# Peptides against a protein of PDB entry 3V4O: the designs that were tried, part 28

Target 1, 234 residues: chain A of PDB entry 3V4O
Amino acid sequence: DQPLAKDKVALLIGNMNYREHPKLKAPLVDVYELTNLLRQLDFKVVSLLDLTEYEMRNAVDEFLLLLDKGVYGLLYYAGHGYENFGNSFMVPVDAPNPYRSENCLCVQNILKLMQEKETGLNVFLLDMCRKRNDYDDTIPILDALKVTANIVFGYATCQGAEAFEIQHSGLANGIFMKFLKDRLLEDKKITVLLDEVAEDMGKCHLTKGKQALEIRSSLSEKRALTDPIQGTEY

## One batch from the design tools (peptide; made by RFdiffusion4, then SolubleMPNN)

Design b1_p11_1_s2 (from b1_p11_1, 5 letters changed)
Fold by OpenDDE base, seed 5:
Structure b1_p11_1_s2 (fold): chain B 234 residues (1-234), chain A 11 residues (1-11)
Amino acid sequence: as target 1 above (234 residues)
Amino acid sequence: MGLQSYDPELK
């Protein structure tokens, strides 16, 4: 019994040219490569670079409008970020230094909104640091999430740790994308796929003891990015 | 070949 998606939609955000924070390089290439891969998987992909807070919020709103019952939603983010009290925050390019939660987009809030759309699958791929922001003392009050059993988080790094990009003369990926791109097209349950990516990353001598993929999931069905769209040939 | 951290270097 092959699971079916009503549709497959992805929003990819790569922030690198920050105004008040160190500039990054990998998000440009990472977004490009991921875009091409997801399109091969028949995702409708919106890819955006260097978004302000206003633009990021608008992009998320537009993304949510494309979601509906049974739709697969994938959010990829590469850029600066932090994690406070289990909440992940994506940092816009115009964020001040230091920034607070009101300057950023909370991923868990986006998840809540996706659940309201009754999506078939919610995938978050977060290529950012997960260190605590000591300059933000806000304790978010979040409503309890619904029990939808269709959630997958792929964190590029462990809790409280940093994420890295490869620094050399040529075009290079972030560490997460370097390994993800080699397996993304495989017809496997998404959590199994990410587990294999985690093992590949763990063998990298550059990131040994520095960066490790964390998979956080509640997925009760065998859902894959390769799942066909309902009403289409496969 | 090296690594560049995504650390925001908050001030």
Scores: peptide ipSAE 0.461, ipTM 0.912, DockQ to the pose 0.850
Fold by OpenDDE base, seed 4:
Structure b1_p11_1_s2 (fold): chain B 234 residues (1-234), chain A 11 residues (1-11)
Amino acid sequence: as target 1 above (234 residues)
Amino acid sequence: MGLQSYDPELK
């Protein structure tokens, strides 16, 4: 009864050098560390930094082309972002200030497209703020999601809250990645793994009361990032 | 050890 992935594909985006917004530091290291870990898990990983809107949309399109029935898809994003009406928006480095939804990529739209590919697992790890963007009063009209029971969201922070990075003498890691990297290789259901990460993160005095991991999932199978790829033997 | 927010600081 071991779950199998037809393939495992990940798109990692780290946006730091924004043109019209504060620059970040952690995404560089976080993307690097996550890339190495996911490759150890036999993911095909595409890692990109500092993407414009055009580049981000292209990257997502290319990512979707790699998805197919039974494929595990993982999208990681570190950068500026916001959440309006339950929709998560990733902000490209060339976004104006202020930005609106039309300038950003909606994660739920990506999920919709992933569902069309009949993926085996859809994992979103969003290391960004989830504060409402008051400059965007647009209510997105999104297509209804299918009931696929294969969706996992790992939000670095709570709804309406901020995400943080920790500075270590010139280096910086996001608080989410700081704890995720210690457990990512564990052979556990992805929601269980993230729950343990949440507990570890909760012990950080720096972000206590400021940032907490939120897990939102509809996962009816014991899917893990360590699941073997179909047709392969290890 | 410093903490830096990912807040976009919108104008």
Scores: peptide ipSAE 0.475, ipTM 0.914, DockQ to the pose 0.810
Fold by OpenDDE base, seed 2:
Structure b1_p11_1_s2 (fold): chain B 234 residues (1-234), chain A 11 residues (1-11)
Amino acid sequence: as target 1 above (234 residues)
Amino acid sequence: MGLQSYDPELK
């Protein structure tokens, strides 16, 4: 049987114009292109750029309000970030230098809240560095996650590694989006789709030994971004 | 083409 979504909601955040950190370029293009693709997949998409900590927290709160039982939730982030002790932190544009976890948004905390909504699918696409932040010595104590078997992480890079954007005189994608956008509309299980993206990225000579996609999933059903919404005809 | 890192260059 074809899996169905109660609804499909996506929050896309692209942070570029940091106050105390190097400015980025690709998130602008990446968010725009991903927005168009997800809308073609009948996602309700909220796309935001250059969010402060306050704005990011509010955006996540509003996103969570749109989630409910059986809803597909997708969070995409492009910008500065770090990973400490297996926890991913998204960095707002007004974060100090250096920043700590208290200045940032923890993705795993968001996941916990999404689980409470009994969503049908939770997808995180994190286009950020995953290097350790030595300036943050906080050891996170997180509650155990539920066993929902509906979680997919697409990390643009490997643990402890950096993510990159393409230097171009004009507009250009980040490395992750460069390959993701070519396959996103395919009617395939999301983990299979990402695996193919990983292979495509692996063939890129520019990023050999520098950046590789990591897929982390607990997905027991054949869920795809193309899955139809209940009560709709496609 | 070149690459630009998303490294925040913390100080």
Scores: peptide ipSAE 0.480, ipTM 0.918, DockQ to the pose 0.861
Fold by OpenDDE base, seed 1:
Structure b1_p11_1_s2 (fold): chain B 234 residues (1-234), chain A 11 residues (1-11)
Amino acid sequence: as target 1 above (234 residues)
Amino acid sequence: MGLQSYDPELK
């Protein structure tokens, strides 16, 4: 039986014009392209660029308000970030240098809150570095996650590694989005779709040995981004 | 064609 979404909501954040960190370029293009694709999939999309800590927290709060039982939630982030002890931290544009977890947004905390909404699907697409932040030795105490079997992480890179954007004349995609955008509209289970993206990325001579997509999932149903919204036909 | 890292280059 075809899975149905009660609704489909996405929050896309692209941070590039950092105050105390190197500026990035790809998040602008990546957010734009992903926005267009997700809208074709009937997602309600909120796309934001260059958010301060306060703005990011508010955006996440507003995003969570749109989630409910059976709703598909997708969070995309492109920007600076780090990973400590398996926890992913998104860095606001006004973060100090160096920054700590208290200056950043923890993705796993967002996931916990999404689970409380009893969402139908939780997808995280994180286009950021996953290197440890040595300036933050805080071990986060996170609440135990529920067993919801509806979680998918698409990491642009592997643990302890860096994510890259293409350096070209003009603006270009990050490596992750370069390949993701070509498959995102496919009617496939999201983990299968991402696996194919991983294979495509693996064939790229530019990132061989430098960046590889990592998929972490607990998804017990054949859920796809193309799943119809209840009451609609496709 | 090159790559630019998203590494924050913390100080």
Scores: peptide ipSAE 0.423, ipTM 0.898, DockQ to the pose 0.869

Design b1_p11_1_s3 (from b1_p11_1, 5 letters changed)
Fold by OpenDDE base, seed 1:
Structure b1_p11_1_s3 (fold): chain B 234 residues (1-234), chain A 11 residues (1-11)
Amino acid sequence: as target 1 above (234 residues)
Amino acid sequence: MKLQSYDPELK
């Protein structure tokens, strides 16, 4: 039997115009394109650009309020970030240089909160660097996650590596989104879909040896972004 | 075509 979503909600954040860090270009287009695609998949999408720490935290809080039992939750982030001790940190545009974890949003903390909502699916698409931040010596003590078997991480790059954007003819797309957008509407288990995206990305000569998609999942059901919403007909 | 890193270039 086909899995059903009680609802489908996505929060998309693209940070580009950093105050104290290099500016980016791709998040603008990437967020826009992903928004359109997810809406075609009947996601309720909140798309935000250039968020301060305060705004990001508020956006996440509001996102969490939309989650409930059986709801599909998707968080997409494009911008600066880092990974320390397996924890991913999204960097707000007003973050200082250097920044620490207290200035950033920890994705794993968000995941924990999503689990408390008893969501049907938790998808994280993180288009950010995953390099160690040596200026942050904090070892976060995270609460243990529940065993929900409904978690999917799509990292734009591998552990300790950088993510890139391509600028061509005045347009810029992140490498991740460049390939994700071509397959996002496919009716496939989300991990299978991402695996195919990873293969497509791997064929890009520009990023060979520089960026590779990493999929981390604990998904025991064949859940897809195309799964119908309960009570609806497609 | 330009490849731009998302490296924050912390200082």
Scores: peptide ipSAE 0.437, ipTM 0.905, DockQ to the pose 0.784
Fold by OpenDDE base, seed 5:
Structure b1_p11_1_s3 (fold): chain B 234 residues (1-234), chain A 11 residues (1-11)
Amino acid sequence: as target 1 above (234 residues)
Amino acid sequence: MKLQSYDPELK
């Protein structure tokens, strides 16, 4: 049978104008393009740019309030970030240099909270570097995740690697979004869709050996971003 | 075309 979503909600965050870190350009366009695409998929989309730590935490809280049993939740982040011990950290624009985990938002903590909402699908699209932050010696002890088999991570790059944006003629797009946007509207299982994006990205001569999409998933059902919302026609 | 890293360049 056709899988159904109770609702579809997305939070998109693009951080560019960092106070103490290099400024970025691509997140502006990437958030805009992704917003338009997700709205075509009937997602309720909240798009925010250049968030402080306080604002990011508030945005996540508000996002979680929109989640409930069977709801599809999608979190997209473009900006600075790092990965320590398998945990992904999104960096607010007001983070110090160097920053530590206490200054950042842990994606896995957000996932834990989403699981408590009994969501139907949890998708994380993380367009950030995944390099180890040697300035953060914190070893996080996170609560064990439930076995929900409805989790998909799309990492813009490999573990320990960097993510890039392409700048040309005054325009800038992240490598990840450049390829994701071409397939996002396809009616396919989300992991299959991302796998095809990975292959497309792999053909890009600019990023060969530098950036590759990683898909980390536990998804036991054929869930797609195109899945209809319960009570609506399709 | 120019590639720009998202590296935070921590100090």
Scores: peptide ipSAE 0.471, ipTM 0.917, DockQ to the pose 0.796
Fold by OpenDDE base, seed 3:
Structure b1_p11_1_s3 (fold): chain B 234 residues (1-234), chain A 11 residues (1-11)
Amino acid sequence: as target 1 above (234 residues)
Amino acid sequence: MKLQSYDPELK
């Protein structure tokens, strides 16, 4: 009995051209490739690059408006970021140096809002560093999350660790996307799919001991990105 | 190949 999605919506954000921080390269290609893959999976995809704080907040707001009961929501972010006290923060391109939580978008706050929409699946793919930001001493008081058992986090790296991109001639992916793109179209439970990506990444000699995929999930149903949309002939 | 960190290198 395959689960059905009421709809499938994805927001992809790739930040590269930071004003006050080192520029990145991979998010451009990563967002592009992920966009094409998710569209093949019948996701409605909004892909944006180099967003200011204002633009990022607006993009998230618009994304949330597309969510509803039973909708699959996927948020992908590639760029600078940090993690303090278990909270993940995405950094806009116009963030100051150093930045604080007030300059950034908290992923867990977005999750809370997604839960209010009674979504069928919430997937976060975060291709950013997870090191602590010592310049931010804020301890956010977050609203309690619901027990919805439909949450999947794919962290490009381990807690406290860095994420990397490959620098070479031609089109280069971040390490996470390099392996994710090879399996994303597979008809498998999303946590199983990510687990296989983790194994593939673990075989990469370049990142051994430096970067490893972490999966954090509460997913009680066999939900896949390939799940058909309700009312369609899939 | 060379790896480039996403570390923001905060100052």
Scores: peptide ipSAE 0.453, ipTM 0.910, DockQ to the pose 0.863
Fold by OpenDDE base, seed 4:
Structure b1_p11_1_s3 (fold): chain B 234 residues (1-234), chain A 11 residues (1-11)
Amino acid sequence: as target 1 above (234 residues)
Amino acid sequence: MKLQSYDPELK
């Protein structure tokens, strides 16, 4: 009855100090807070900040090497990004201005590779803008995804919308992480958990009408981040 | 408090 993970692995990327784009502040704190929470959930967490394109691709490759059949994989990204034709692109700190898809990492491509690993759960938490990049007129042709029914996307904002950070007295947190951190440790199906986060976030008067959490999932099992690792006792 | 957009401000 209780779903089990063969292992739990997370890659957290926070990009702030962009060379050709506005600098951000929240990813530093957000990655830190999420790291601590996921480790409490017995995730093996790799947290990285301010990655170039080369470094990001290497990090993803290493992340994929840790994935295998039944493993829970979680990818969190905070930074600049865009979405074209349903494809999410994470922007490295050394990306040019303007950037194109060849300068960025496509999340859906990563998902495809994760599916090849026969993972037990694939979670993407994308804390970035989802506005279309008009400077990128290419339409990427992606490989077809498998029907694995183990995919969860948590978008910090709606399609075509922006994500925000709250800055106060030099401190900054992303709106998404502000509310996610309060519920992340709850023993609930991940989609249910994110739905509750969405409701909490919706009560924020600062971002009402500006930013709202979007959940996109194909999850046929009651899988939670709190699921125990197979062969272990808790 | 102020909000800062993650908009890359492409040009």
Scores: peptide ipSAE 0.471, ipTM 0.916, DockQ to the pose 0.807

Design b1_p11_1_s4 (from b1_p11_1, 5 letters changed)
Fold by OpenDDE base, seed 2:
Structure b1_p11_1_s4 (fold): chain B 234 residues (1-234), chain A 11 residues (1-11)
Amino acid sequence: as target 1 above (234 residues)
Amino acid sequence: MELQSYSPELK
């Protein structure tokens, strides 16, 4: 009675070399390491770096084309971002300064489209800040989501808070990926896995009081990233 | 070590 995935597809985006905003470093390493881990879990992984708005929208469109009934979909993003009125916005590298919602990709819009595909699991791992963008005064009106009970958000930080990477002489992970990578291969319900990551991150003295993992989920089945793909032998 | 925020200064 183990849950099965029809297929497993992941889109990983790491934005670092922003044109009008500070450069980042960790997304390079984070995307690379996460790619290797997800491939070990038999995900079909598309990993992209430094995407413009146009490229990001195209990547998401192509990602959605790979989704279908029962497919596990995972979206990972590392880069600049913000959250207004509960909506998460991923910032492309060519975004202006200041940027607005029309310059960015709304995660909740992607979720809506994923629901239309009748996916088996929707996982969002968002390694971005969730602070309010005061330069964006638009109030998005989104259609109500379906009750699919297959949604998991792993926010690298709390609402209204910031996410960080560690800057030193060499390349290093962002704070979120530093702890996520140690547990990602565990055969556990995804929400349980993320909860353990949250506890590990909570022990990090560098980010105490600054960054904490938030898990938001409506997952009524014991779905894991390790779940086998239907029709395959493991 | 220093922390780099994923929230840029906007102008």
Scores: peptide ipSAE 0.417, ipTM 0.897, DockQ to the pose 0.855
Fold by OpenDDE base, seed 5:
Parts: structure tokens; C-alpha cells; sequence
Structure b1_p11_1_s4 (fold): chain B 234 residues (1-234), chain A 11 residues (1-11)
């Protein structure tokens, strides 16, 4: 009855020091804190900061090599981003200004590749903006996704909106991670967990009416980040 | 406290 993971693997990317765009601060702390939390959940975690396009693509490739049938895969990204026609694009630190889809990594393409690995769970936590990039008129043609019913998107903000970090003296989290970190270790279905995070974040006066968590999921089983790995004691 | 957007101004 208890769902089991063959393994649990996470890739965390935090981009801050952009060459042609405003620099960010929160991804450093967010990646660090999320790394510690996921390791407590027995995830194998690869955490990387300030990746170029080439490095990001390589990181994703290596991440995919660790995925296999029944493996839980989690991709976290914090940095600049945009969304065109329902496709999410993560912006590397060496992206030009303005950037286009060819300069960025499409999350939905990564999902397609994860599905080919027959993963047990695919979780995307995207701490980035979802505004339309008017400088990119490319309409991507993506392969149809399989019906795997094991997909969860946690968007830091709603469609067409912005995601923010708090800038003040000292270290601070992005808005999304500020609330996510308080609940991440809870033994709950991942969509239920994120729903509670959404309510917590909704109470934040700083981003009320500006940023709201969106959960997009097709998850037919009670899968949790706390699910034990096959062959291990729990 | 100020908010920094994760959406840069493009030129």
C-alpha cells in the first residue's frame, strides 16, 4: 500500500550572477536550504549555481542518466525565467539580452525526457517568473506527452505573473522557498503539501495580489517526497 | 523591504 521509490534524485539549479541581466541573491540560500532538506529525505542531490547554457544542458543530461523506472525525479530552479505558450524557460547566466528560447532550457522538454525514463514521480519546483517574453516569437513544437499520471508542477507564481525575492540587508529566501521549506519534510502527498504551502504564501502581505503559488498536477497515486526507497529500512 | 522580480527588463 505504501508507495516505494526505486531511488530519489534531485537536481537543484540556482542562477544569480547573470551577465546581461540583473543579479539575484536568494537562489544561493534557497539552493542550500533545499539541499539540506532533500538530503534528509534521502534524495541524492546535485546542487549547482550560476550555470551557463552549456553547463545547464550538461547538468540536465547527467540528471537524466540517474533516472530510471520507478525513480523519483525532482528538478528545482531558481532564477530568471519566462513562459510562452505554456512552455517554461529557465534562463542561463550567459543568456543574451534579450534572450530567446534557443538560449534557454525548456522545462517541458525535460519532462518529455523524464517520461522516457519511466520515472515513478516527476516534480518540478520552478521559482521563476512566468511572464510572456515578447522578444521571443518562436512557437515551439513539442512531442506529445505520455499519460503517466505522475507529474507535479509547483510554480512559484501564477500564469503570466512574476515571482520575487526579498532584498534587504543579510540573507533572505525567495518568497516561494520561504514557505516551502517549512513544510517540505511533512509526510503528505506532494500535491497536498504544496496546497498547504500555497495557503501559507497567500497570507504574505508583501506579495498579496502579486505572486501566488500554482499547482499543476496529474498524480493518480499518493506519492510523497517522504516515500521510502525500495530495499531500505524505514 | 523591497522585492526583486525574477523577470528582467529586456532591451
Amino acid sequence: as target 1 above (234 residues)
Amino acid sequence: MELQSYSPELK
Scores: peptide ipSAE 0.450, ipTM 0.906, DockQ to the pose 0.857
Fold by OpenDDE base, seed 3:
Structure b1_p11_1_s4 (fold): chain B 234 residues (1-234), chain A 11 residues (1-11)
Amino acid sequence: as target 1 above (234 residues)
Amino acid sequence: MELQSYSPELK
């Protein structure tokens, strides 16, 4: 009865040293800590920092090559970002100012490609802002998604809102990772786990009324990050 | 202690 993963693969991207935008700090720590946690969960993890548009696209392509039927795929991104018309855009470090959709990577396009691989689970953890980019008025025509019932989005913030990191004497976690890391190893359905993270974050006085976790999911099975890999013994 | 937004000011 225990759900099984054919394999578990994660791509973690943390962008900090932007050329034309304010630099960040937390993605370094967040990617590092998340890497260690996911490896404890037997994920094959590729962690990359400060990627250009070209490098990000290549990383995503390589990530997709590792996906196949029944594989758990997890994409984590920490950095600048925006959301237009329900589409999430990750901003590469070499993005111009202002940036447009053509300069960025659309998460929903990645999801579409993951669905084509018939993955067992698609998890997106997006530690970025979701504010509208007024300099990008392009309405993209995206391919329709399949009904796979295996999709989970963990947004670090609400629609139209901002995500933050704490700037205080050195390196610290972003707000999202601060709470996520405490529960990530729990053997719970991923949506339940994220819901608990949301409650923990909601108790934070620092970001009350400013940042709140949003979970968007279509997950018909009790899939967890702790699910065993098929053919392995624990 | 201050918060840094992941939304940059665009020109």
Scores: peptide ipSAE 0.424, ipTM 0.897, DockQ to the pose 0.852
Fold by OpenDDE base, seed 1:
Structure b1_p11_1_s4 (fold): chain B 234 residues (1-234), chain A 11 residues (1-11)
Amino acid sequence: as target 1 above (234 residues)
Amino acid sequence: MELQSYSPELK
């Protein structure tokens, strides 16, 4: 049987104009294009750019309010970030230099909260670096995750590695989105879709040996972003 | 053509 989504909700965050860190360019284009694609997939999309810590936390809170049993939740982030002890941290534009976990948003904490909503699918697309932040020695004690078997992480890069955008005369997608956007509308299990994106991205000579997509999944059902919303006809 | 890292140098 075709899996059904109770609803489909996405929060897209692109941070570029950092106050105390190098500015980025690609998140603008990436968020825009992903927004259009997800809307074609009947997602309710909230797209935000250049969020402060306060604004990011509020956005996440509002996003969580839209989640409920059976709802597909997708969080996309493009910007500076780091990973300490397996925890991914999204960096707000007003983060200090250096920043610590208390200045950032922990993705795994968001996941925990999403699980409490009994969502049908939790997708994280993280276009950020995963290098350790040596200036943050805090070992977060996170609540244990539930076994929901509905989690998919699409990391733009490998553990301990960096994610990049291409700098040239004009605006362009980040490396991750460049390949993701070409397949996002395909009616395939999300992990299969991301695997194909990984292969496409692996052919990019610019990031060979520098950046590679990593998929982390516990998805036990054939769920796709194209899954119809319950009560609708497609 | 250059690559811009999403990991800033921290001080």
Scores: peptide ipSAE 0.449, ipTM 0.905, DockQ to the pose 0.839

